Peptides against a protein of PDB entry 5D63. Designs and how they scored, part 197

Target 1, 292 residues: chain A of PDB entry 5D63
Amino acid sequence: SLRRGIYHIENAGVPSAIDLKDGSSSDGTPIVGWQFTPDTINWHQLWLAEPIPNVADTFTLCNLFSGTYMDLYNGSSEAGTAVNGWQGTAFTTNPHQLWTIKKSSDGTSYKIQNYGSKTFVDLVNGDSSDGAKIAGWTGTWDEGNPHQKWYFNRMSVSSAEAQAAIARNPHIHGTYRGYILDGEYLVLPNATFTQIWKDSGLPGSKWREQIYDCDDFAIAMKAAVGKWGADSWKANGFAIFCGVMLGVNKAGDAAHAYNFTLTKDHADIVFFEPQNGGYLNDIGYDSYMAFY

## One batch from the design tools (peptide; made by RFdiffusion4, then SolubleMPNN)

Design b2_p27_1_s1 (from b2_p27_1, 15 letters changed)
Fold by OpenDDE base, seed 5:
Structure b2_p27_1_s1 (fold): chain B 292 residues (1-292), chain A 27 residues (1-27)
Amino acid sequence: as target 1 above (292 residues)
Amino acid sequence: GSTLHLLSPEEREAYEEGMAKLKELLA
């Protein structure tokens, strides 16, 4: 079953993603096919899937940028019915905004069925052009038509998944304590993470004994990421991944504060030094505390 | 993994009632 999370949703037939046009929050904004760039944020193409309790395989889909929801216009079962962004809530009972998402017959892609109309989200004619129509269309779960098959690329991790990634890292001290602050985290590409670091002013900040040292740099980075998240996205119910660690060296006579994020595959962590913007697999310290 | 617990008791009740009606309508 599909897990709660943030997804980039790509057509199985052509290199097109489900895009909310211009990221607009206006009711009735078209959802369209649009090109995407791998390993980038793809601003208008991220969707938070919230599972509906006690309704098997059924979700609302909130556009991360606009904070609006995927909506089948008037809930119509007619082929060609528009799919738009519309105001809503995560646990709505409006069948226009409830989507059953299950594996297709190929076992890799998903199909997206409207709960009420029983029609499927369809990239009309498999059109790969920017702005191509996405509509509700008749279909079956077993049909092999790629116009109705979608890859769900997960762009977030749960707190449990993050915890597991940390636990696998060899640079964790035996006395380690982790403190989880949120439930779901958007994982940023390193390029975006670095840009936030640059924009924070930290590259020009001067290290000063105690008054502005390693802990201040690490906390300032986390604060910058938090602010970036709040300023960038209108959806709620998720955070931006940026951890803070305290570590001790092998000799036990020095400590350091630093940041960390997740690798692209979300399986491991990578350390980030906020004093110089470097990414490291080994920062020279073993973490005895983290919060994220 | 549900965030249903973040709803107020009143919102949760409304959701449950709404879902019951929805299931009846679509059955």
Scores: peptide ipSAE 0.113, ipTM 0.750, DockQ to the pose 0.013
Fold by OpenDDE base, seed 2:
Structure b2_p27_1_s1 (fold): chain B 292 residues (1-292), chain A 27 residues (1-27)
Amino acid sequence: as target 1 above (292 residues)
Amino acid sequence: GSTLHLLSPEEREAYEEGMAKLKELLA
């Protein structure tokens, strides 16, 4: 079963992703196939899948950028019916915006079926060009047509997954206490994380004893990431991952405040020093407190 | 898991009523 989360949705046949054209929030904005760049944000191509309670394998798909939802135009069952962005809510009962998402016959990719029409999201003719039509099309769950098969690459982590990643790290103090602030987190590429750091002004900030020291840098970085999230995305129900840690050295005679994020595979954490923008697997401290 | 618990009581009721109608329509 597909978990709640943010996904980059890629066609199984060609290197094309499901894209909301221009990231527009206007009703009827076309959803199209578009090229993507691995290990980047791909702004118009991120979708929050919200599971519908008590309806098996059924979701709404909210475009992260526009805050609008994947919508089958007029709920029509005709092949070639447009799939568009349209205003909606996460727990809508509008069958035009309800999508049953289950594994395809290959066991790796998914198919996306409209709940009402029973047609499938189709990259028409498997066209790999930018702006290629995505439409509702007739099909079955067991067909092998790659035009209707999609890889769901998860770009977010749950709080539980983040907690597990922290627990696996060797640089956690025995007295560690973690505080979870949100339920789902978009994990940024390091390049994006670094750019936020640069834009925050922290590279030009001067360390000053107590008045602007390690904790101020770490909190300022978290605040910058939070603001970036709020300013960048119109969808709700998720946060941007940026943790704050307090740590103590092995000797127990020094403490430090720093940030951390998740590795690309979401299995581990990496420490971030907001005073110099460095990423480290070992920052020289064991964390006794974190919030994220 | 579902984030249904984040809805207000009124929103939850509206959802449940809507789902009941939807199921009847598609049955």
Scores: peptide ipSAE 0.109, ipTM 0.747, DockQ to the pose 0.013
Fold by OpenDDE base, seed 4:
Structure b2_p27_1_s1 (fold): chain B 292 residues (1-292), chain A 27 residues (1-27)
Amino acid sequence: as target 1 above (292 residues)
Amino acid sequence: GSTLHLLSPEEREAYEEGMAKLKELLA
């Protein structure tokens, strides 16, 4: 089954993603097919899938940027019915905004069925052009029509997955204590992470003994990422991944505070030095504490 | 340790789901 998380949703037939037009929060904003750039944020094309309790394989889909929800207009079962962004809530009972998402017959892609109408999200005519119509359309779970098949590229990790990635890292001290602050985390590309670092002013900050040293840099970076998240996205129910670690060197006579994020495949962590903006697989310290 | 008790219901649910999946991977 599909897990709660943030997804980039890509058509199985053509290189087009489900896009909320202009990222607008207005009710009735068209959801359309649009090109995307791999390994980037794709601002208007991220969707938080929230599972509905006690309703099998059924979700709301919140656009991360606008904070609005995927909505089948009037819940109509007519082929060609508009799919739009509309105000809503994560655990709504409105069938216009409830989507059953299950694997297609190919075992890799998903189909997105409206709970009420039983029609499917369809890239009309498989049109790969920007602004192509996405609509509710008749279909079945078993048919192989690529217009109604979607890859769900997961852009986030759960706290448990992050914890597991940390646990696998060789630079964790035996006394390690982790503190999980949120449940789901959007994982940023390094380029975006670095840009936040640059915009924070940290590159121009001066190290000063005790008054502004390693812990201040690390906390400032986390604060900058947090603010970036709050300023960039209107959806709730997730955080932006940016960890803080305290570590000790092998000799046990020096300590350091630093950041970390996840690798592209979300399987490992990479250390980030907020004092110089460097990414390292080995920062020279073993972490005895982290919060993220 | 964790700050699970400080999470919203939605965040807590996401955490619990993640833990379930992790347990499956480790089994």
Scores: peptide ipSAE 0.007, ipTM 0.390, DockQ to the pose 0.037
Fold by OpenDDE base, seed 3:
Structure b2_p27_1_s1 (fold): chain B 292 residues (1-292), chain A 27 residues (1-27)
Amino acid sequence: as target 1 above (292 residues)
Amino acid sequence: GSTLHLLSPEEREAYEEGMAKLKELLA
């Protein structure tokens, strides 16, 4: 079963993703096929899937950028019906915005069926061009038509997954206490994380004893990421992953404050030094406290 | 997990009522 999270949704037949055109929040904005760049944010192509309680395998799909929802125009069952962005809520009862998402017959891709019309999200003719039409189309769960098969690449982690990644890391102190602040986290590519760091002014900040030292750098980075998230995305119900850790060295005579994020596969954490923008697998400290 | 628990009691009730209506509509 698909779990709550942020997904990049890619066609199984051609290198095209589900894209909200221009990221517009206007009702009726076309959802189209569009090229994407691996290991980047793909701004208009991220969707928060919110599971509907007590309705099996059914979700709303909120565009992260626009804050609008995937909507089958008039809920029509006619093949070729437009799929658009439209205002909505995560727990709507509007069948135009309810999508049943289950594995296809190939066991790796998903099909997206409108709850009301029972038609499927279809990349019309498998067109790989930018702006290609995505529409509701007749189909079945078991047919192999790649126009209606989609890979759901998870771009976020739950707090539990983050906790598990931390627990597996060898640089955790025996006295470690972790504090979870949010439920779901968009995990940024390092390039984006670094750019936020650069834009924050931290590269030009000077270390000063106590008044602006390691903890200030680490907190400033987290604040910068938080602000970036608020400024960049209109959807709610998720955070941007940026952790803060306090650690002690092996000798026990020095402490440090630093950041951390998750690796690309979301299985491990990587440490980030906000004083120099470096990524490290070993920062030289064992964490006794984290919040994220 | 569902974030339904983050809704107010009033919002949850509205959702439940809406879902009941939806089920009737699609029966």
Scores: peptide ipSAE 0.092, ipTM 0.735, DockQ to the pose 0.014

Design b2_p27_1_s2 (from b2_p27_1, 12 letters changed)
Fold by OpenDDE base, seed 5:
Structure b2_p27_1_s2 (fold): chain B 292 residues (1-292), chain A 27 residues (1-27)
Amino acid sequence: as target 1 above (292 residues)
Amino acid sequence: GSTYHLLSPEERAAYEEGLAKLAELLA
């Protein structure tokens, strides 16, 4: 089944994603098809899928930017019924906001069925234009219509997945202890990560012995990412991935504090030096402690 | 990775009851 996480949801037929118009938090804001840019944040097009306990393959979908939920207007089963953003909660009994999400017949894409109406989220006429209508529409699970098929590209990792990525890295000391702070993490593109670094003022910060050295830089970066997350998104139940590591060199006579993030495929970590903004596969230290 | 455990036992019980009623209504 689909895992809890943040997804970019793309139509299987045309290069269009499910978009909350203008990222508005107003009840009744249209959800529409919209173009997207690969390897970017796509602000209004990220959805947190929260699984409903004991209801197979069923979720609420919270727009990350607005904090509102995907809602089938009046729960109507009529073809062409509007799909909108609407206030809600992650765990609701409102069938207008409960969505059964399962693999389509092609085994790669998903279909999104309203739990109550049994209609499917449909990019009407497969329209690829910005602002194209998305509506509830009649259909079946086995139908091959690409208007109702969606790729769920996962943009987040669980704490367990992050832990696994760290464990695969060769630059982890035998004494390593990791401390997990959150449960689900949005993984940023490097360009966004770097921009947060730039905006933090760290590029102009002066290294000073003990008073503002490696640990201060690393912690300041994590704080900057945390603040960016809080200021950017209205949804709750996730964090922005940015780790802090303490490491020791091979000789055992020097220590360093630095950051790390996940690679694009979420399978590995990459080290980030907050003193110069560099990304490195080998920072010259083996980590004995991390928190993230 | 579910956050369902963050609800109190009473809240979870009420929610599960609500879901059961919904399922019956939609059957």
Scores: peptide ipSAE 0.423, ipTM 0.918, DockQ to the pose 0.013
Fold by OpenDDE base, seed 2:
Structure b2_p27_1_s2 (fold): chain B 292 residues (1-292), chain A 27 residues (1-27)
Amino acid sequence: as target 1 above (292 residues)
Amino acid sequence: GSTYHLLSPEERAAYEEGLAKLAELLA
C-alpha cells in the first residue's frame, strides 16, 4: 500500500506530472498536466498523501505549495469533470477530496479513484502539453489505459527511514544518540540545499574562536533551511531535511559540528560542511550526536 | 507514519462517526 509521504505524481504514458496551475490557493484552481525537470523540486507538483484511518487505501492529497487539496468538482461521476485545488483538511469526510489509490494492473503504477464517484483521475487524451486537462473519468482498476496510470515518485522520507540511513553509515560513533524532531521530511536536491546555504550569508561569515565557530555555522544552516521551508510551502505536516551532527575524530582528541542530508536514493547520508559548502562522504569525524 | 494521532480523542471519535455515515450513504 502507498505510504504517507510527499510525492511527485507522473503520468505512466507521457512525461507529464500532476500540477496545480500557478500554485494558486484559490478554490477551483485547475489541476493540469505539466512538464517537469528530474532532480529538481518542481514546486507546484508536490503532493502530500495523508492516509485515512480505517478506510483502506484512501488518502487526501494536499498540494505542498498551495496548501489546498485535490478535489473532484461537485463529486460528479460525469466523464470530464474537473479536478481542482480546493480548501480542505487532511482528515475530511468530504468525498470530493477522498481518493482511493492502489496499484494498477501493471504492478508499478497507481490509479487514483475518487472515493464517492468511483471515477479515476485521467490525463485527458494523454495530452503531454503544458496545461493539459486532468479530469475524473470512467474506468476500471484492471484497465491498462496509461491516461489513468500514475507513478508516485516519493520525494520525502519518514523519520524511521532517516534513522536507518544514519545507522548504516560507517562514520557513526558507538556512543551515538540521535534526536528526531519531525515525522516526515522533504529531501532537497543538493543544488537547492547549496542555494539555501548561499542565501543564508554563511559563505561570507568569518570563523572566530568560540564566538562563531563550527557549532554556530551548523546551527545557522539548520535555521536557514527551517526558514526556507516555512517561507516556501503552505502545507503543514512535514519538515525539510537538514541535520546537525557533533562528531569526534579517530584519535578522540578533536571535535567538530557539521550538517548532513540524504542521498538521492534516500538510502544514505552525506555530510555537509557549512564553513565551505562542501559535500563529503567522510568528513573525518564519527558522530556521537545528531538532531534532525 | 500517520499524523492522525495528533488529533484529540474527541476529534478522532467525531471523524470516525462521520466516516461511518459516509460509508452508509455510499452503500
Scores: peptide ipSAE 0.421, ipTM 0.917, DockQ to the pose 0.013
Fold by OpenDDE base, seed 1:
Structure b2_p27_1_s2 (fold): chain B 292 residues (1-292), chain A 27 residues (1-27)
Amino acid sequence: as target 1 above (292 residues)
Amino acid sequence: GSTYHLLSPEERAAYEEGLAKLAELLA
């Protein structure tokens, strides 16, 4: 079963992703096929899948950027019916915005079926051009048409997954206590994480004993990421991953505060030094406390 | 994890009723 999370949804046949055109929040904004760049944010192409309680494999899909929802126009079952962004809520009874998402016959890709019309999200003619029409189209769960097959590339982690990644890391102190602040986290590419760091002013900040030292740097980075998230996305129900750790060195005679994020595969953490913008697998400290 | 629990009990009850009605309509 598909988990709640943020997904980049890519066609199984051609290198196109499901894109909300211009990221517009206007009702009726076309959802189209569009090229994407791997390991980047792909701003208009991220979708928060919220599972519907007690309805198997059924979700709403909220565009992260616009805060609007994937909507089958008038819920029509006609082939070629437009799929658009439209205002909505995560938990709705509007069948135009309810999508049953299950594995296709190939066991890797998914098909996206409108709950009401029973038609499928279709990249019309498998057109790989930017702006290609995405529409509701007749189909079956078992057919092999790649126009209706989609890879769901998960771009977020749950708090439990983050916790598990931390637990696997060798640089965690035996006295470690972790504090989870949110439930779902968009994991940023390092390039984006670094850009937020640059824009925060931290690269020009001066270390000053106690008054602006390691904890201030680490908290400032956390705050910068939080603000970036709030300023960048209109959808709710997720956070941007940026952790703060307090650690002690092996000798036990020095402490440090630093940040951390997740690796690309979301299985491990990587440490981030907000005083210099460096990513490290070993920052020289074992964490006894984290919040994220 | 789902955010469904963030709704009030009354909101959840109303939503579940709505979903049941929808299911009946589409059956």
Scores: peptide ipSAE 0.422, ipTM 0.917, DockQ to the pose 0.013
Fold by OpenDDE base, seed 3:
Structure b2_p27_1_s2 (fold): chain B 292 residues (1-292), chain A 27 residues (1-27)
Amino acid sequence: as target 1 above (292 residues)
Amino acid sequence: GSTYHLLSPEERAAYEEGLAKLAELLA
């Protein structure tokens, strides 16, 4: 079954993603097909899927940018009914905003069925153009029509997944203690992570003994990422992944504070040096503490 | 993990009742 998380939802037939037009928070904002760029944020195209308790395979879909929810207009079962952004809540009884999401017959893509109307989210005519209509449409779970098949590319990790990625890294000290701060984390592309670093002013900050040294850089980076998250997204219930580590070298005579993020496949961590903006698989230290 | 546990017991009970009513309505 689909896990709680943030997804980029891409059509199985054409290179289009489910896009909230202009990222607008206004009720009735059209949800449309739109082009996307791999390995980028795709701002208006990220959706937080929240599973509904005790209702199998059913979710609300919150647009990460606008904080509004995917909504079938008037809950109508008519083919061609608009799918829009609309104000809502993660746990709702409004069937216009409840979506049953299960694997399609191909075993890779998903279909998105409105809980009330039993119609499916459909990229009308498989139109690959920007702004193409997405609507509720009649269908069946076993039908192979790519207009109603969607890849759910997970853009986030749970705290447990992050913990597992850390645990299998070879640069963890035997005394390691990890502290989890949040439950779900949007994982940023390195380019975005680096841009936040640049915008933070850290590249111009000077190392000063104790008063502004490695721990200050690492904490400042995490704070910058946190602020970026707060300023960029209207949805709640997730954080932006940026870890802080304290590590000791092999000789045991030097310590360092640094950051880390997750690799593209979310299976491993990569270290980030906030003093120079470098990404490293081996930063020369073994972590004895992390918080993220 | 689900954030459902962040709701109060009263809120969860109310929501579950609402879902039950919805299921009945759609049956």
Scores: peptide ipSAE 0.424, ipTM 0.918, DockQ to the pose 0.013

Design b2_p27_1_s3 (from b2_p27_1, 13 letters changed)
Fold by OpenDDE base, seed 4:
Structure b2_p27_1_s3 (fold): chain B 292 residues (1-292), chain A 27 residues (1-27)
Amino acid sequence: as target 1 above (292 residues)
Amino acid sequence: GRTLHLLSPEERAAYDEGMETLKKLLA
């Protein structure tokens, strides 16, 4: 079963992703196939899948950038019906915006079926060109047609997954207490994380004893990431991952405040020093407190 | 459903205690 989360949705047959054209929030904006760059944010190609309570394997798909939802035009069952972005809500009862998402016959990709029409999201003719039509099309769950098969690459983590990653790290103090602030987190590439750091002005900030020291840097970084999230995305129901930790050294005579994020595979954490923008696997402290 | 997590008074106290500890250890 597909978990709630943010996904980059890629065609199983060609290197094309489901793209909301120009990231526009206008009703009726075409959803199209478009090329993508691995290990980047792919702005118009991120979708928040929200599971519908008491409806098995059924979701709304909210475009992260526009805040609009994947919508089958008029819910038509006709092959070739347009799939567009349209205003909506996460828990809508509108079958035009409800999608049953289950594994395909190959066990790795998914098919996306409209709840009402029972047609499938189809990259028409498997066209790999930018702007290629994506439409509702007749099909069955067991067909192997790659035009209707999609890989769901998860770009976010749940709070539980983040907690698990922290728990696996060897630089956690025995007295550690973690505080979870949100439920789902978009995990940024380091390059994006660093750019936010640069744009925050922190690289030019000066350490001053107590009045602007390690905790101020760490909190400022988290605030910068939060603001970046709010300014960059129109969708709700998720946060941008950026943690704050308090740690103590092995000798117990020095403490530090710092940030952390998740590794590319989301399995581990990596420490970030907001005073110099460095990423470290070992920052020299064991964390006794974190919030994220 | 969706839940926004806010620090409880107890969690706030724990945070403050941690920060105070941090300040002390920077001597």
Scores: peptide ipSAE 0.020, ipTM 0.459, DockQ to the pose 0.209
Fold by OpenDDE base, seed 2:
Parts: sequence; C-alpha cells; structure tokens
Structure b2_p27_1_s3 (fold): chain B 292 residues (1-292), chain A 27 residues (1-27)
Amino acid sequence: as target 1 above (292 residues)
Amino acid sequence: GRTLHLLSPEERAAYDEGMETLKKLLA
C-alpha cells in the first residue's frame, strides 16, 4: 500500500505532473497537468498523502503549497468533471476529497479513484501541455490507459527511514543517541539547502570562541531551515529535514557540531558544514548525538 | 510512531461514525 508521505505525482504517459494552478488556496482552483524539473522543488506539485484510518488504500491529498485538498467537483461521476483544490481537512468524511490509491495493472504506477464517484483522475487526452485538464473519468483498475496512471515519486522520508539512513553511516559513534523531533520530513535538494544557508546570513558570520562557534552555526542552520519551511508551505503535518549532530574525533580530544541531510535516494546521510557550506561524506568526526 | 496531528479520541469517534454512515450510503 501507498505510504503516508509527500509525493510528486507524474503521469505515466507524458512528462507532466499534477499541478495546483498558481498554488492558489481559493476553492475551485483548477488542478492541471504541468511540466516539472527533476531534482528541484516543484512548488505547486507536491502533495501530502494522508491515509484514512480503517479505510483501506484511501487518502486525502493536500497540496503542500496551498494547504487545500484535491477535490472532485460536486462528486460527480460524469466524465470530464473538474478536479480542483478545495478547503478541507486531512481526515475528512467528504467523499469529494477521498481518494483510493492503488497500484495499476503494471505494478509500478498508481491509479487514483474518487471514493464516492468511483471515477479516476485522468489527464485528459494525455495532453502534455502546461495547463492541461485533469478530470474525473470513467475507468477500471485493470485498464492500461496511461491517462489514468501516475507515478508517485516520494519526496519525503519517515523518521524511521531517516533513522535507518543514519544507522548505515560509518561515522557514528558507539555511544550514539538520536532524537527524532517529527514524523515525516520533506527532503530538500542540496541546491535548495545551500540557498537557505546563503540566505540565513551564516556565510558572513564570524566564528568566535564559545560565543558563536560550531554549535551556534549548526543550530542557526536548523533554525533557518525551519523558518523557511514555515514561510514556504501552508500544509501541516510534516517538517523539513535538517539535522544537527555532535561528534567526536578518533582521538577523543576534540568535538564538533555540524548539520546533515539525506542524499537524493534517501538511503544515506551527507554531512553539511554550516561554517563554510560544504557537503562531506566524512567530516572527521563520529556522531554521538543527533536531533532532527 | 503516532503522527502528532492525529485526531483526539473524541474526534476519532465522530469520524468513525461518519465513515460508517458513508460506507453504508455508498454500498
């Protein structure tokens, strides 16, 4: 089954993603097909899938940017019914906003069925143009029509997945203790992570003994990422991944505070030095504490 | 672990009741 998480939802037939037009929070805002750029933040094209308790394979889909939900207009079963953004809640009972999401017959892509109407989210005519209509359309789970098949590219990790990535890293001290602060994390591309670092003022900050040293830099970076998240997204129920680590060198006579994030494939961590903006696979310290 | 924004027990009970009704209507 589909895991809770943030997804970039891409059509199986053409290079288009499900896009909330202009990221608008207004009720009735069209959801459309739109081009996307890999390895970037596609602002209006990220969706938080929240599983409905005790309802198999059924979710709400919250647009990360607008905080509104995917909504089948009037719950109509008529082919061509508009799919829009609309105000809602994560655990709604409104069938206009409940979507059953299961694997298609190809075993890789998903189909998105409205819980009430039993119609499917359809990229009308497979149109790859920006602004192409997305609508509810008749279909079946077994059909191979790519207009109704979608790849769910997961853009987030659970706390457990982050924990596993840390556990696989060779630069973890035997006394390591990690503290998990949230449940689900949007993982940023390095370019975005770096831009937040630049905008924070840290590149111009001066190291000063004790009063503004490694821990201050590391915490300031985490604070900057947190603020960026709060300022950028209207949806709730997730965090932006940015970790803080304390590490000790091999000799045991020096310690350092630094940041870390996840690699693109979410399988590993990479260390980030907030004092110079560098990414390192080996920062020269073994972590004995992390919080993220 | 449990997601922090999950419904309270009271809200969950109301939700469950609503969903049971919905399932019956859509059967």
Scores: peptide ipSAE 0.024, ipTM 0.540, DockQ to the pose 0.013
Fold by OpenDDE base, seed 3:
Structure b2_p27_1_s3 (fold): chain B 292 residues (1-292), chain A 27 residues (1-27)
Amino acid sequence: as target 1 above (292 residues)
Amino acid sequence: GRTLHLLSPEERAAYDEGMETLKKLLA
């Protein structure tokens, strides 16, 4: 079963992703196929999949950027029916916006079926061009047609997954206590994380004893990421991953405050030093407290 | 599940009612 999360949804046949055109929040905005760049944000191509309680394998798909939802126009079962962005809610009862998402016959890709019409999200003719039509189309779960098969690349982690990644790290103190602030986190590419750091003004901030030292840098970074998230995305129900840690050195005579994020595969954490913008596998401290 | 705990009692009731309606419409 597909987990709640943020996904980049890529066609199984051609290098095209499900894109909300121009990221527009207007009702009826076309959802189209569009090229993407791996390991980047792909702003208009991120979708929050929210599972519907008590309806097996069924979700709403909220565009992260626009805050609107994937919508089959008029819920029509006709092949070629437009799929658009439309205002909605995560737990809607509107079948135009309810999508059953299950594995295809190949066991790797997914098919996306409208709950009401029973038609499938289709990259029409497998067109790889930018702006290619995505429509509802007749099909079956067992068909091998790549026009209706999609890879769901998860771009977020649950709090539990983040907790597990931390637990696997060797630089955790025996007294460690972690505090989870949110439920689902978009994990940023390092380049984006770094850019937020740069834009925050932290690179120009001066270390000052007590008044603006390591804890201030670390908290300022987290605040900057939070603000970036609020300013960048219209969807709710997720956070941007940026952790704060307090750590102690091996000798036990020095402490430090720093940040951390997750590696690309979401399996590990990497430490971030907000005083210089560096990423480290070993920051020289063992964490006794984190919040994220 | 966990998400349902985030709903107010009124929102939960509305959702349940809506789902019953949906089931009838799609039966």
Scores: peptide ipSAE 0.027, ipTM 0.523, DockQ to the pose 0.014
Fold by OpenDDE base, seed 5:
Structure b2_p27_1_s3 (fold): chain B 292 residues (1-292), chain A 27 residues (1-27)
Amino acid sequence: as target 1 above (292 residues)
Amino acid sequence: GRTLHLLSPEERAAYDEGMETLKKLLA
């Protein structure tokens, strides 16, 4: 079953993703097919899937950028009915905004069925052009038509998944204590993470004994990522992943504060040195404390 | 999920009632 999380939703037939046009928060904004760039943010193409309690495989889909929800216009079962962004809530009872999402017959892609109309989200004619129509369309769960099949590329991790990634890392001290601040985290590409670092002013910040040293750099990075998240996205219910660690060296006579994020596959962590913007698999310290 | 616990008791009750109605309508 599909887990709660943030997804980039890509058509199974052509290199097109589900896109909220212009990222607009206006009711009735078209949802369309649009090209995407792998390993980038793809701003208007991220969707938070919130599972509906006690309704099997059923979700609301909130556009991360606009904060609006995927909506089948008037809940109509007619083929060609518009799919739009519309104001809503995560646990709505409006069937226009409830979507049953299950694996297709190929076992890899998903189909997205409106809960009320029982029609499916369809990239009309499999059109790969930017702005191509996405609509509700008649179909069945077992059809092989790629116009109605979608790959759900997960762009976030739960706190539990992040905890597991940390636990697998060899640079964790035996006394390690981790403190979880949020429940779901958007994981940024390193390029975006680095850009936030640059924009924070940290590259030009001067190290000063005690008053602005390693802990200040690490916390400033955490704060910069938090602000970037708040300023960039209108959806709620998630955070941007950026951890802070305290570590001790092998000799036990020095400590350091630094950041960390997750690798592309979300299976491991990578350390980030906020004093120079470097990514390292080994920062020279074993973490005894983290919060993220 | 955990997010449901952020709803007030009244909101939870309304949600549950709404979903039951929805299920009946679409049964």
Scores: peptide ipSAE 0.027, ipTM 0.575, DockQ to the pose 0.013

